# Peptides against a protein of PDB entry 5VZU, part 22

Target 1, 271 residues: chain A of PDB entry 5VZU
Amino acid sequence: GRTLEDIFHEHMQELILMKFIYTSQYDNCLTYRRIYLPPSRPDDLIKPGLFKGTYGSHGLEIVMLSFHGRRARGTKITGDPNIPAGQQTVEIDLRHRIQLPDLENQRNFNELSRIVLEVRERVRQEQQEGGHEAGEGRGRQGPRESQPSPAQPRAEAPSKGPDGTPGEDGGEPGDAVAAAEQPAQCGQGQPFVLPVGVSSRNEDYPRTCRMCFYGTGLIAGHGFTSPERTPGVFILFDEDRFGFVWLELKSFSLYSRVQATFRNADAPSPQ

## One batch from the design tools (peptide; made by RFdiffusion4, then SolubleMPNN)

Design b1_p10_3_s2 (from b1_p10_3, 3 letters changed)
Fold by OpenDDE base, seed 5:
Structure b1_p10_3_s2 (fold): chain B 271 residues (1-271), chain A 10 residues (1-10)
Amino acid sequence: as target 1 above (271 residues)
Amino acid sequence: MKGASLVYVP
């Protein structure tokens, strides 16, 4: 059988060949587009902007992080042989927090997988329920032909009828103990470790995270073949670092803010 | 092979 080393070598050769094909094809016709930084909003989880990510064997890639209400998006600024530039490499649902277990149980990939798949099922249910409410509102306003029915004038009759006493059925209001949403302790980061069997390019990742969210990552074959979204975990470490766990790929990508100051990178105000 | 970036899943 092929060794894991043989498979890795074949994969690296394929990547080198694909990089060569892409560079050689585009050398003759480069289209440049100006990139604008997303405007920062007070409600943004962190400052939006450019992040450098490590994508396994592909090397260093640039992703734009942006916020869109209750969603965050990572858009590829640099493409790779699988996912071209301009694609949303990650989409994060800021409504669906992932609560990591204790540090011992974080090492268990099956526990992380269970937690993520439970949240995925909730997201699927909410999408189905919201799809039904949007469907019923298109009631057929058939054209009511307003036939002008004539104004017959008929009369006043007055009568008085009487005093039906309302019975005082004193149904005690059952105290629905509103499960007090424990205020997310915004203060001390949780200890963080990757599950056993999740591949990271560098073992040097932050060992404390602020919060995690459910998200989906875009995966494809070479040449953007059969693109699909797979479940994952967005991990916020700090203002300048986040990670993404690709659940199905058993891989981790670390993203660090690009510290370069860009002059005139602000989007023009919509006129 | 599918990848977000090629992680070969064997």
Scores: peptide ipSAE 0.034, ipTM 0.744, DockQ to the pose 0.407
Fold by OpenDDE base, seed 1:
Structure b1_p10_3_s2 (fold): chain B 271 residues (1-271), chain A 10 residues (1-10)
Amino acid sequence: as target 1 above (271 residues)
Amino acid sequence: MKGASLVYVP
């Protein structure tokens, strides 16, 4: 039978060949599009911009991180044989924080899977509920029927009546002491380790993380065939580094900020 | 095999 190594080697050869074919075909007609850096907002989780990601065997890729209210997006700047440039490789829901367990339980892939799938189901429920409210509001443009008639003026009349009384009853408001969620200490990252069986291209990933969020990653076959969104975990390590755990692929991608300064990379101000 | 630029190891 083919070994896992044989399958991996054949797949790597196919990927290299596809990259070569794509690069060689583009020599005849290149359409250049200017890429602008996304504007930074005060409420952005980190500074938006270009990140270099490692996608295992595919090598180094460039992703643009941008923020859109309670969502973050990773857009591919470099395409690959599976996912073309301009696609949203990751979509992060900043409303749905993932609480990682202790370091011992973080090694358990099934525990991470449970946590992520529970959040996925909540996100699905919220989308169904919000879809129903938007649907019911459009139905009642009933037909404005017709015409006519003019009828008359009646006038009356004025009257008076009176006083009644004052009852006091002073029901004490029970102070439900809302347990103030202690502001998560803004400084100390929690210990972080990849689950056993999650592949990383590099074992040199940060061993502490600030926070995690639910997200989805885009996967496809070669030539962008049968694209789908799969559940994952966005892991913020620091201002310049984040990760994504591809749950179904049992893989981890590390993204590091591109430190290069680009002249004239700012979006033109909307005139 | 589907991939996110990741090797889908089946």
Scores: peptide ipSAE 0.034, ipTM 0.753, DockQ to the pose 0.483
Fold by OpenDDE base, seed 4:
Formats: sequence, C-alpha cells, structure tokens
Structure b1_p10_3_s2 (fold): chain B 271 residues (1-271), chain A 10 residues (1-10)
Amino acid sequence: as target 1 above (271 residues)
Amino acid sequence: MKGASLVYVP
C-alpha cells in the first residue's frame, strides 16, 4: 500500500503543480482590487485587520479578520488551489463560547469533538426556532373590505366616586445581589494544548489562550469544487494571534497579525 | 480530497 508519506509527497507535488499552473495562467490576467482595512469598533474582540497564516512550506496566506456584531469573519486575501481570494474561510459565532476543559482532557480529540458538536446542535436549534417565528408573521393580511358604517353619537356622562385609603405595606426589598459575573480577568489566559491527532504545521503555537468560540470553516476540492462549511473552534491567544481548529480535518491553523503599516488603507469616512 | 486553505485532508 502507499505509505502516509507517499500520499503526503504526491499531494505536495500536486499542490506545487497547481500553484504553478495558477500563477502561470493568471500572469497575463491579474485583476487588482483595492482592499480597505475594516474600522475598529469598541465592541470588537480584538483590533480587526490583516493576519498571516503560518502554513510552513505551503506559502504565505493572508486573511482579513473583521467583526460584524456578534460574528467575526476571516476573509481570504490570498487564494489557494482549494479556496479562492475573497471567500470567507472562517465564520465565528461570538455568542457561542467554547469552554475548554483542563489540559488532560484537552488532549482528548473526542472530548473537543463532543463539546463542538453540542454547540453546533444548539446553533442549529436556534436557527430553526428563529426561522419559524419569521414564517408565521406574514400570513394574516387578508384584505379587510372597510364597509363605511355610520356615525352614532352616544353621549353618556358623569359618575364621580371617591376615596380609597393608602395602605402602607412596607415590603422589604430583597437584595437580589445579582452576582455580577466578574468579567473574567483579561490577564490570565487558560492553558492550551492541541488534541492528540490534530495536525499543526507549526509546533510553535501559544500554550495559553484567552477565549474560544464556535465557528465554521470553508473547505473545498481543487478549483473550489463542492464547497462546504465544517465545524471548528476559533482560539484567541492574544491581540495579535488567533487559531482555528478544523474539527473534521483534524488540523490547526495559526494566524499572526501583519505588523506592516499601510498608508491610506483606511476606508474613506462615509460623507 | 477537500482542503481549507493549505490544510490537506488525506
């Protein structure tokens, strides 16, 4: 049988060949589009901007991270043989936080898989419930023919009645101390490790994370064939680094902020 | 084989 190494080598050759074909075919047909950096908002989880994927020998991938209310999006600035530029490579649901277990249980891929699939099912249920409420509201505008029935003038007047007394009952305000969930102190990250059997192209990933969220990643065959969204975990390490665990792919992608200052990259203010 | 970015799925 082919070894796992033979399969990996054959596929790396195919990826290099595909990259060469794309580069050579598009050399004469380059369409340039200006990109603008998304404006930062106060409620953004981190500063939006350009992030570099750490993909080792496969080359430089650039993703734009942007925030859209309770959603974050990673948009490919650079395409690859599977996913073209301009596609949303990741979509993150900031309403659905992933709580990682202890380091021992984080090593268990089946435990991470369970947690992610439970959140996926909750997201699916919320989408079904919200879809039903939007459907029922449209049905009942039948045309009421307004018949013009006439002006009867009924006049009746007056009665005054008076006095009811001020009962004092001094009900004690029960101090429902709403335990203000102390905003999880922004300083102490949780210890982080990839599950056994999750492939990282860079073993040098942060061993501490701030927050994790449910998300979906876009996968496709070569030439963007049969695109689908698979479940995953967005991992915020710090202001300049995030990761994505591709659950079905058993793989991890690390992204680091592009530190280059771009002059005139801000979107023009809407006049 | 489906991929996400440079993620190879064997």
Scores: peptide ipSAE 0.033, ipTM 0.745, DockQ to the pose 0.360
Fold by OpenDDE base, seed 3:
Structure b1_p10_3_s2 (fold): chain B 271 residues (1-271), chain A 10 residues (1-10)
Amino acid sequence: as target 1 above (271 residues)
Amino acid sequence: MKGASLVYVP
């Protein structure tokens, strides 16, 4: 049988060939698209924008982080042999926080896997329930026979009448259940470590995180073959750094804000 | 092998 080493060598040869083909295509007709930075909103978890990430042997990639209500998206600005530019590399559900255990239990990959898969099942249930409510509402439009009721025309205008009196009705102040604004706890971040067996390009990642959320990552074969969404964890470290744990791939990607200022990169205001 | 630009070593 092929050894794991043979498979690794064949994959590395294919990756080098794909990188060579990709770099050699720069002599061909290129399609340029203007990229605009997403508008920032007050409710955004962090400022949206460009982040640089490292994807193992592929090297440095650029991802646009944007916010869409209770969802965040990482969109590839740079493509690679597996995932082309313009694809959503990560989708984050900001409704579904991941509570990390203590630092000892964070080293256990099976514990992280359990927590993520439990949240994945809740997200699946909520999608099924919301799909049933939308389905049942369409069934009861029985055929309203549009009887063409005739065009009766006429009648007139006028009158004035005036005055009536100020009824006092003292409606009780309904208890406004204060939706607890979870304060943006600029709290001391939680100690963070990758689980044992999760690969990182280097050990140089933040050892403290602010918040974690459930998300999905896009994976594919070479040439974007058989694309699928896999479960993962979005990890917010600070305003300029986030990570993604690819659960099924047992891998971690670190993303750091691009510090370059881009002139005229703001989206035109919708007129 | 599938990857997110990751070397998916199986």
Scores: peptide ipSAE 0.033, ipTM 0.752, DockQ to the pose 0.450

Design b1_p10_3_s3 (from b1_p10_3, 4 letters changed)
Fold by OpenDDE base, seed 5:
Structure b1_p10_3_s3 (fold): chain B 271 residues (1-271), chain A 10 residues (1-10)
Amino acid sequence: as target 1 above (271 residues)
Amino acid sequence: MKGESLVYRP
């Protein structure tokens, strides 16, 4: 029977062949686009810029990380046979922090999956509620032709009196001690391990993370067929490293900052 | 015809 290794080997050969076909077809028709680094903002989670990502069988890819208010985006600078250049490989919701369990429970893929799917459902509910408020406000400005209906006289309805019986019942308000949300200790890294059954290209990933967020990753078949957004976890390790756990694929991608300094790579100031 | 790889990738 085909081993899992045989299937991976055949798939790797197919990816190499497709990469060769795509590169060779474009040898005669190259379109050049200048890439600008996104401007850094003080409130950015980390400095935006270029990262080298590991996509398992695809090898090393370049991703631009950028911040857009409460969202972060990873955009492919290099394309592959599945996802072309310029696509948003990851979209991160910085409003929805993922709390990782203890190190023992982090090994349980089903626990991580539960946590992420609960956050996904909250995000879906918030989008539905916000979509209804925006839809109802536009419909009702039909032009009310205000026909001037004549002023019928204001009948003085009589002042009924003040009867004031003060029932005393002094029910003590039970102090619901609002459990003070312990300020998330922003400074101490949490121990980090991949769940059992999540594949990484290299076991050399950071074993401590600063914080995690809910996100979605783009997946597709060859030639960008049937593209879909799948749930995942963005993991911030440090200023120069982040990861993404692809839940449906049971895979992990590690991203490391490109340390090269580029002259004149800043976006032109909007005139 | 090499079957289109039904394998979704990121």
Scores: peptide ipSAE 0.368, ipTM 0.807, DockQ to the pose 0.109
Fold by OpenDDE base, seed 4:
Structure b1_p10_3_s3 (fold): chain B 271 residues (1-271), chain A 10 residues (1-10)
Amino acid sequence: as target 1 above (271 residues)
Amino acid sequence: MKGESLVYRP
C-alpha cells in the first residue's frame, strides 16, 4: 500500500510542478485584459458576478458566472495548470432541470449518474433534431438556371365578366394560447447531500439546495492537453452559493460569491 | 515509458 510518506511525496511533487508551471508562465509575457462584470437581468437565476471556487487540490480559483438566455456559463478568471484563464469551466443548461431523489437515494452515486446520463441523452437527441432541420433548409437552394424563355407576344385575351360573389369564409383565428411557460417557481429548498464516493475539499457545504440543472464541465491534463466536456450537475444553494458535481471525476466544487464592490467594472452601455 | 496517467482535472 502507499505509505503516508509516499502520498506526501507525490503531493509535494505535484506542488513543485504546479509552482514550476506558474513561474514559467510568469516569465513569459503577461497580458493583462480588462474584465467587465456582466449586467444583471430580471430573468437571471441569481445575480451574475465573481465567485470563489474550490477545485480540490488546485485550491481556490475565481470564476465569473454569467447568464445567456436559458444557459449559464462559468468562465475561469484565474487559470490553473490544467485549464487556462478565459475558458468556460462550466456550461449549464437551464432548460434541463435535474430532479434529485430523496435524501437516502441521493447518497447513491449510481442513481445520480443514471438521472444525469438520461438528461444528457435527451440533450443529444434535441441537438440532432435541430441539426437536421437546419441542414434540410439549406439543401434546396440549387441555382435554378432560369433559361430565358423567348418573349412570345401578348395575345389580348378577352375581358370575361363579373360576378364572383365573395364567400365570407370566416376562418376563426384559432387562438394559439402560447402556454406561458410559468417562470420556474423558485422551488422550496430540498435536503441535499453528496453521493458516497464524491470527494469534496471539505464537508462544509450547504445541506439544502433550491434547484439543480444539467451541465457540462471542462477537464484537461496539464498544459490544457486533451480538453473534454464531461457531464455534471449544477446545484443552486442560494443567491451567493452554487456547486458543481463532476460525475466522471467523482468530485464536487463549491462556489461562493466574492463580496467585493468593483468601481468602473460595469460594461459600457451600448451607445 | 510508464504512461504518465494524464490526471484530468477541472
Scores: peptide ipSAE 0.371, ipTM 0.805, DockQ to the pose 0.112
Fold by OpenDDE base, seed 2:
Structure b1_p10_3_s3 (fold): chain B 271 residues (1-271), chain A 10 residues (1-10)
Amino acid sequence: as target 1 above (271 residues)
Amino acid sequence: MKGESLVYRP
C-alpha cells in the first residue's frame, strides 16, 4: 500500500514539477505589473501592506493584506501551483470574532472546529436574512402616478411676534460625571497554542495573540482545479504578524510583515 | 481510474 511517506514524496515531487513548469512558463512571457500598496485608514486593524507567508510545502509566499470596512483580505502577490497570483487567499470577517478557549482547551482541535463552525453557521444565517430583506424591498415600486403639482400658496408674511425676554433660568450644570471611558483595554494578548494535529511549517510562532476572527481561505488542486473557500481562523499576533488556521487542511500559515520600504508604492489618487 | 487524490492546498 502507499505509505503516508510515499504520498508525501509523490506530492513533493509533483509540487517541484509544477513549480518548475510554472516558473518556466513565465520565463517566456514575463508581464511586469506595478503593485500599489493600499492606503492606510484609521479604522484598519493593523497597517495594510505586504506580508511574507509560509505555506507548508510551497515555501515563501507574498500576500497583500488590505482592509475593506469590516472585512480584511489577503491577496496572493506570488502565485503557486495551486493558487495563482491575484487570488484572495484569505477573506476575514472582522464582525465575527473568534474567542479562543484557555490554553489547555486550545490544544483540542475538535473544540476549535466547533467554535469556528458555529460562527460559520451564524454568518450563513445573516447572509440569508439580508438576502430576504433586499428581495422584498424591490417589489413595491408601483408606478407613482404623477400627481399634478398643486399650486404654491402665497407665503403670507408672519407678523413680528413680540420680544419675549428669555428668563435666565440658571440651571446649574449638573456634573456630567464623565463616564470614564474605560481605557480600551489594550487587550493583553491571550496565550496561544496550535491545536494538536494542526501542522505548522515552523514551531516558532507567537505564543500570545491579540484577537482572532472568523475567515475563509481559498484552496485548490494543482492548476487551480476545483477552487473552494474553506473555514478558518485569522489570528492577529501583533502589528507585524498574523496567522491563518486552515481548519479543513489542519494547517497553519504564519505571515510576517515585509519590512522593506517601497518608494513610490502609493496608489495614484483616483483622478 | 487512479483517483488522483486532489491534494487541496492554500
Scores: peptide ipSAE 0.344, ipTM 0.798, DockQ to the pose 0.115
Fold by OpenDDE base, seed 1:
Structure b1_p10_3_s3 (fold): chain B 271 residues (1-271), chain A 10 residues (1-10)
Amino acid sequence: as target 1 above (271 residues)
Amino acid sequence: MKGESLVYRP
């Protein structure tokens, strides 16, 4: 039977061949588009910009990270045989923080899977509830016919009355001991390890993370066939590094900031 | 013929 190594080697050869075919076909008709860097905002989780991503068999890709209110997006700047350039490779929901367990439980893929799928169901419920409110508002513009009906009358009157009583009852203030949520010490990341059976291109990833969020990743077959969004975990390591766990693929992508300065890469101010 | 399992990638 074919070994896992044989299957991996055949798949790598196919990816290299496809990459060569795609690059060679474009030699006769190159369309250049200017890439603008996203503007930085004070409320951005980290500085937006270009990141160098590791995609296992695809090798090295460039992703643009941008912030859109309570969402972040990774957009492919370089395409591959599966996902073209300009596609949103990851979408992060900054409303849905994932708390990682201790290091022992982080090694359990089923525990991470449980946590992510519970958040996925909450996100789905919120989308259904918000979809119902938007649907009901359109129905009620029935044409109010203008019927003019008439003037009828006056009636007046009256008056009464006063009374007073003041009952005292002095219910004791129960000391609600506000459990002071210790301000999560902004400086110390939690210990981080990949679950057993999650593949990384290398073991050189940060062993501490600041925070994690629910996200979705775009996956497809060759030629962008049957594209779908799969659940995952966005992991913020530091200002210059983040990761994404592709839950269904059991893979991890590490993204590191491109430190190159680009002249004239800022988007023109909307006039 | 077992359809070649489309290797989905990110």
Scores: peptide ipSAE 0.373, ipTM 0.803, DockQ to the pose 0.115

Design b1_p10_4_s1 (from b1_p10_4, 5 letters changed)
Fold by OpenDDE base, seed 2:
Structure b1_p10_4_s1 (fold): chain B 271 residues (1-271), chain A 10 residues (1-10)
Amino acid sequence: as target 1 above (271 residues)
Amino acid sequence: SDAERDLYVP
């Protein structure tokens, strides 16, 4: 029978061939699209921008990280034979933090899988509830033909006078000491290790993470066939590095900021 | 199959 190694080798050969076909087709018609860096917002988890990501067999790809309220998106700037450029390779739900267990339990893939699938189920429930509220509100305003009730005459009610003295009720402002929610100490990185059986292209990944979030990754067959969203974990390591654990694929992608300073890469100010 | 998953990559 074909070994897993034979299947992987054939898949790698096919990917290389497809990549070669795509690059050879581009030689005849290169369409250049200018990429603008997203403007940084104060509430952005990290500075948005270009990251180089590791995609297993595909190698290194360029991804634009951007923030959209309580969502982050990784958009492929470089495509591959499976997922073309311009697709959202990852979508991160910044509402749903993943709490990683201790370092010993982080090695257990089944524990990570349990945690992620529990969050996935919560996200699914919230989507169902929010879908129902939007549906019920539109139905029942049938046009009540408001029959024109006849214009009863404007009785000129008279000009009563002035004097209401301002009672100085000195209501003491109760100092509602709004307990300043101490900004969750985002500062203590927790020890991080990949679960056993999660493949990484390199063992050189950060061994501490700041925080994790639920997300979904886009996967597809060759030629972008049957694209689907698979559950995963976004791992923030630092200002310049994040990871994505592809749960179902048992793979890890490391993303590192492109350190190149781009002149004139800022989006033109909206006129 | 695991092999079918290898066809669907990110």
Scores: peptide ipSAE 0.292, ipTM 0.793, DockQ to the pose 0.226
Fold by OpenDDE base, seed 4:
Structure b1_p10_4_s1 (fold): chain B 271 residues (1-271), chain A 10 residues (1-10)
Amino acid sequence: as target 1 above (271 residues)
Amino acid sequence: SDAERDLYVP
């Protein structure tokens, strides 16, 4: 029978062939669209902009990172045979921080999977609760008939009662040694390693991260067939680098800021 | 199957 390796090899050959066909067929019919860089906001986790991402077999792609309140988005600027340009390759929920375990437990894929799936379940619950509140609020615009204020009565005042006594008992202050919350050293990144069995195109990824967030990535078959969102982890390494762990795919994409300065790429000021 | 997931890529 065909091995999994044979299937992967055939699929990789198909992706290369498709990329060649697309490039060769559309060389004569290129549509150009101007892209503006997102405006930077003070509350942005890092400066928004263009990043060069690694996507396994597809190679290098350009992604625009942008911030939308408590969400970040990676939008494909380059497309591939599976996910076309303009799609949101990653959506990050900045409300749901992922706490990575120690470096030893970070190597355990099942531990990362557990942490991510627990956050995914919380996100689903919050979406269901918020969906119910939005549904109930629209129904009750029934006409407020002005029913008159009935005069309900005076119920009375009274009584006094007095006394009792001051019992002293001087229970010793048990020294609750407040476990000094080690001040989260705001400056030093946490040690970072990919779990065993997570594939990376490049072994040269940052070995420290600042913070992680829950996110979802977009996956599809050839020609954008059956597109779905899969759970993952956004890893912020520094101002110029982030990663995404595709949990179900057991893959890692590294994104590095495009250092090129673009003239006149700033979004026009909102008039 | 795991092989069917490998057809769905980012």
Scores: peptide ipSAE 0.279, ipTM 0.788, DockQ to the pose 0.223
Fold by OpenDDE base, seed 5:
Structure b1_p10_4_s1 (fold): chain B 271 residues (1-271), chain A 10 residues (1-10)
Amino acid sequence: as target 1 above (271 residues)
Amino acid sequence: SDAERDLYVP
């Protein structure tokens, strides 16, 4: 029978061949687009910029990390046969922090899967509720032609008297001890390990993470067929490294900052 | 199937 290794080898050969065909067909018709680095903001989780990412069989790709309020985005700068350049490979919701369990329970893929799927369901509910409020607000501006209804006289309704006796029932307000949200210890790295059965191209990943967030990754067939968003975990390791766990694929991508300095790569100030 | 996952990659 085909081994998993045989399937990955055949798929890798097919991807190399497709990459060769695409590059060779476009040799005579190159479109150049200037890439600008996104401006850094004080509230950005880390400095935005170029990262080299590992995409299993595709190898190394260049991704631009940018911040958009409570969202982070990874945009492909290099494309592949499945996902073209300019697509958002990852979308991170910075409102939905993932709390990793202890190191022993981090090895359990089902525990990570449970945590991520619970957050996905909350995100879906919030989107449905916010969609209803935005929908109901637009419907009621029918033009009220204010026909001037004639001023019918105010009948003086009589002053009924005040006699409500105060019943004293002194129900002690039970002190709902608001469980003090333990201040997220933002500074101490948590021990990190991939769950059993999550594949990484290299076992040389950081064994300590700062924080994790819910996100979605883009997956597609060859030629960008049937593109879909799959749930995952964004893992911040440090200022120059982050990861993404593709939950359904059981894979891990490591992203490392491109240390090259580019002259005149800043976006022109909006005039 | 594992083969269907090989068709949809990031």
Scores: peptide ipSAE 0.283, ipTM 0.789, DockQ to the pose 0.223
Fold by OpenDDE base, seed 1:
Structure b1_p10_4_s1 (fold): chain B 271 residues (1-271), chain A 10 residues (1-10)
Amino acid sequence: as target 1 above (271 residues)
Amino acid sequence: SDAERDLYVP
């Protein structure tokens, strides 16, 4: 039978050939679209902008990182045979922080899988609950017919009465030992390692991370066939580097900031 | 099949 290595090699050859065919066919009719950099906001987790990402068999791609309230998005600037340019390669939920275990337990893929799938199920529950509230609000505009029914009367009065008793009961203040959540020292990242069996293009990734979040990645077949969102982990290393663990694919993408300065790349202010 | 998953990439 074909080995996994043979299948991977054939798949890489096909992707390279497809990339060559696409790039060579477009030489006769190029449509240029201006790309604008997202504006930076004070509440952004890191500065938004262009990152160079590693995508296994596709190699290096350019991704725009942007922030949208409690969500971050990676948008492909370069497309590939599976995922076209302009697609959201990653979506990060900044409400759902992932706490990585100790360095020993980080090597266990099943432990990371458990943590991510538990968060995925919470996100799914929150979406179902929020979907029900939006559905019930539309039904009740039945036409209230204006029937004018009449004026019936006044009845008044009565008055009573006072009494006062002051019962003392002096319940003791139970010392709620506020477990002082030690303020996570904002400066020291935690040790980071990929789980065993997660593939990286290289071993040159940061061995310390600041924080992690739940996210989803976009995957598809050739020609953007059957696109789906797969669960993963966004890993913030520093101001210029983040990663994404594709849980189901057992792969890791490293994203490094493009340090090039672009003139006139800022979005026009909404007038 | 596992081989069909190898066709779905990011």
Scores: peptide ipSAE 0.304, ipTM 0.795, DockQ to the pose 0.219

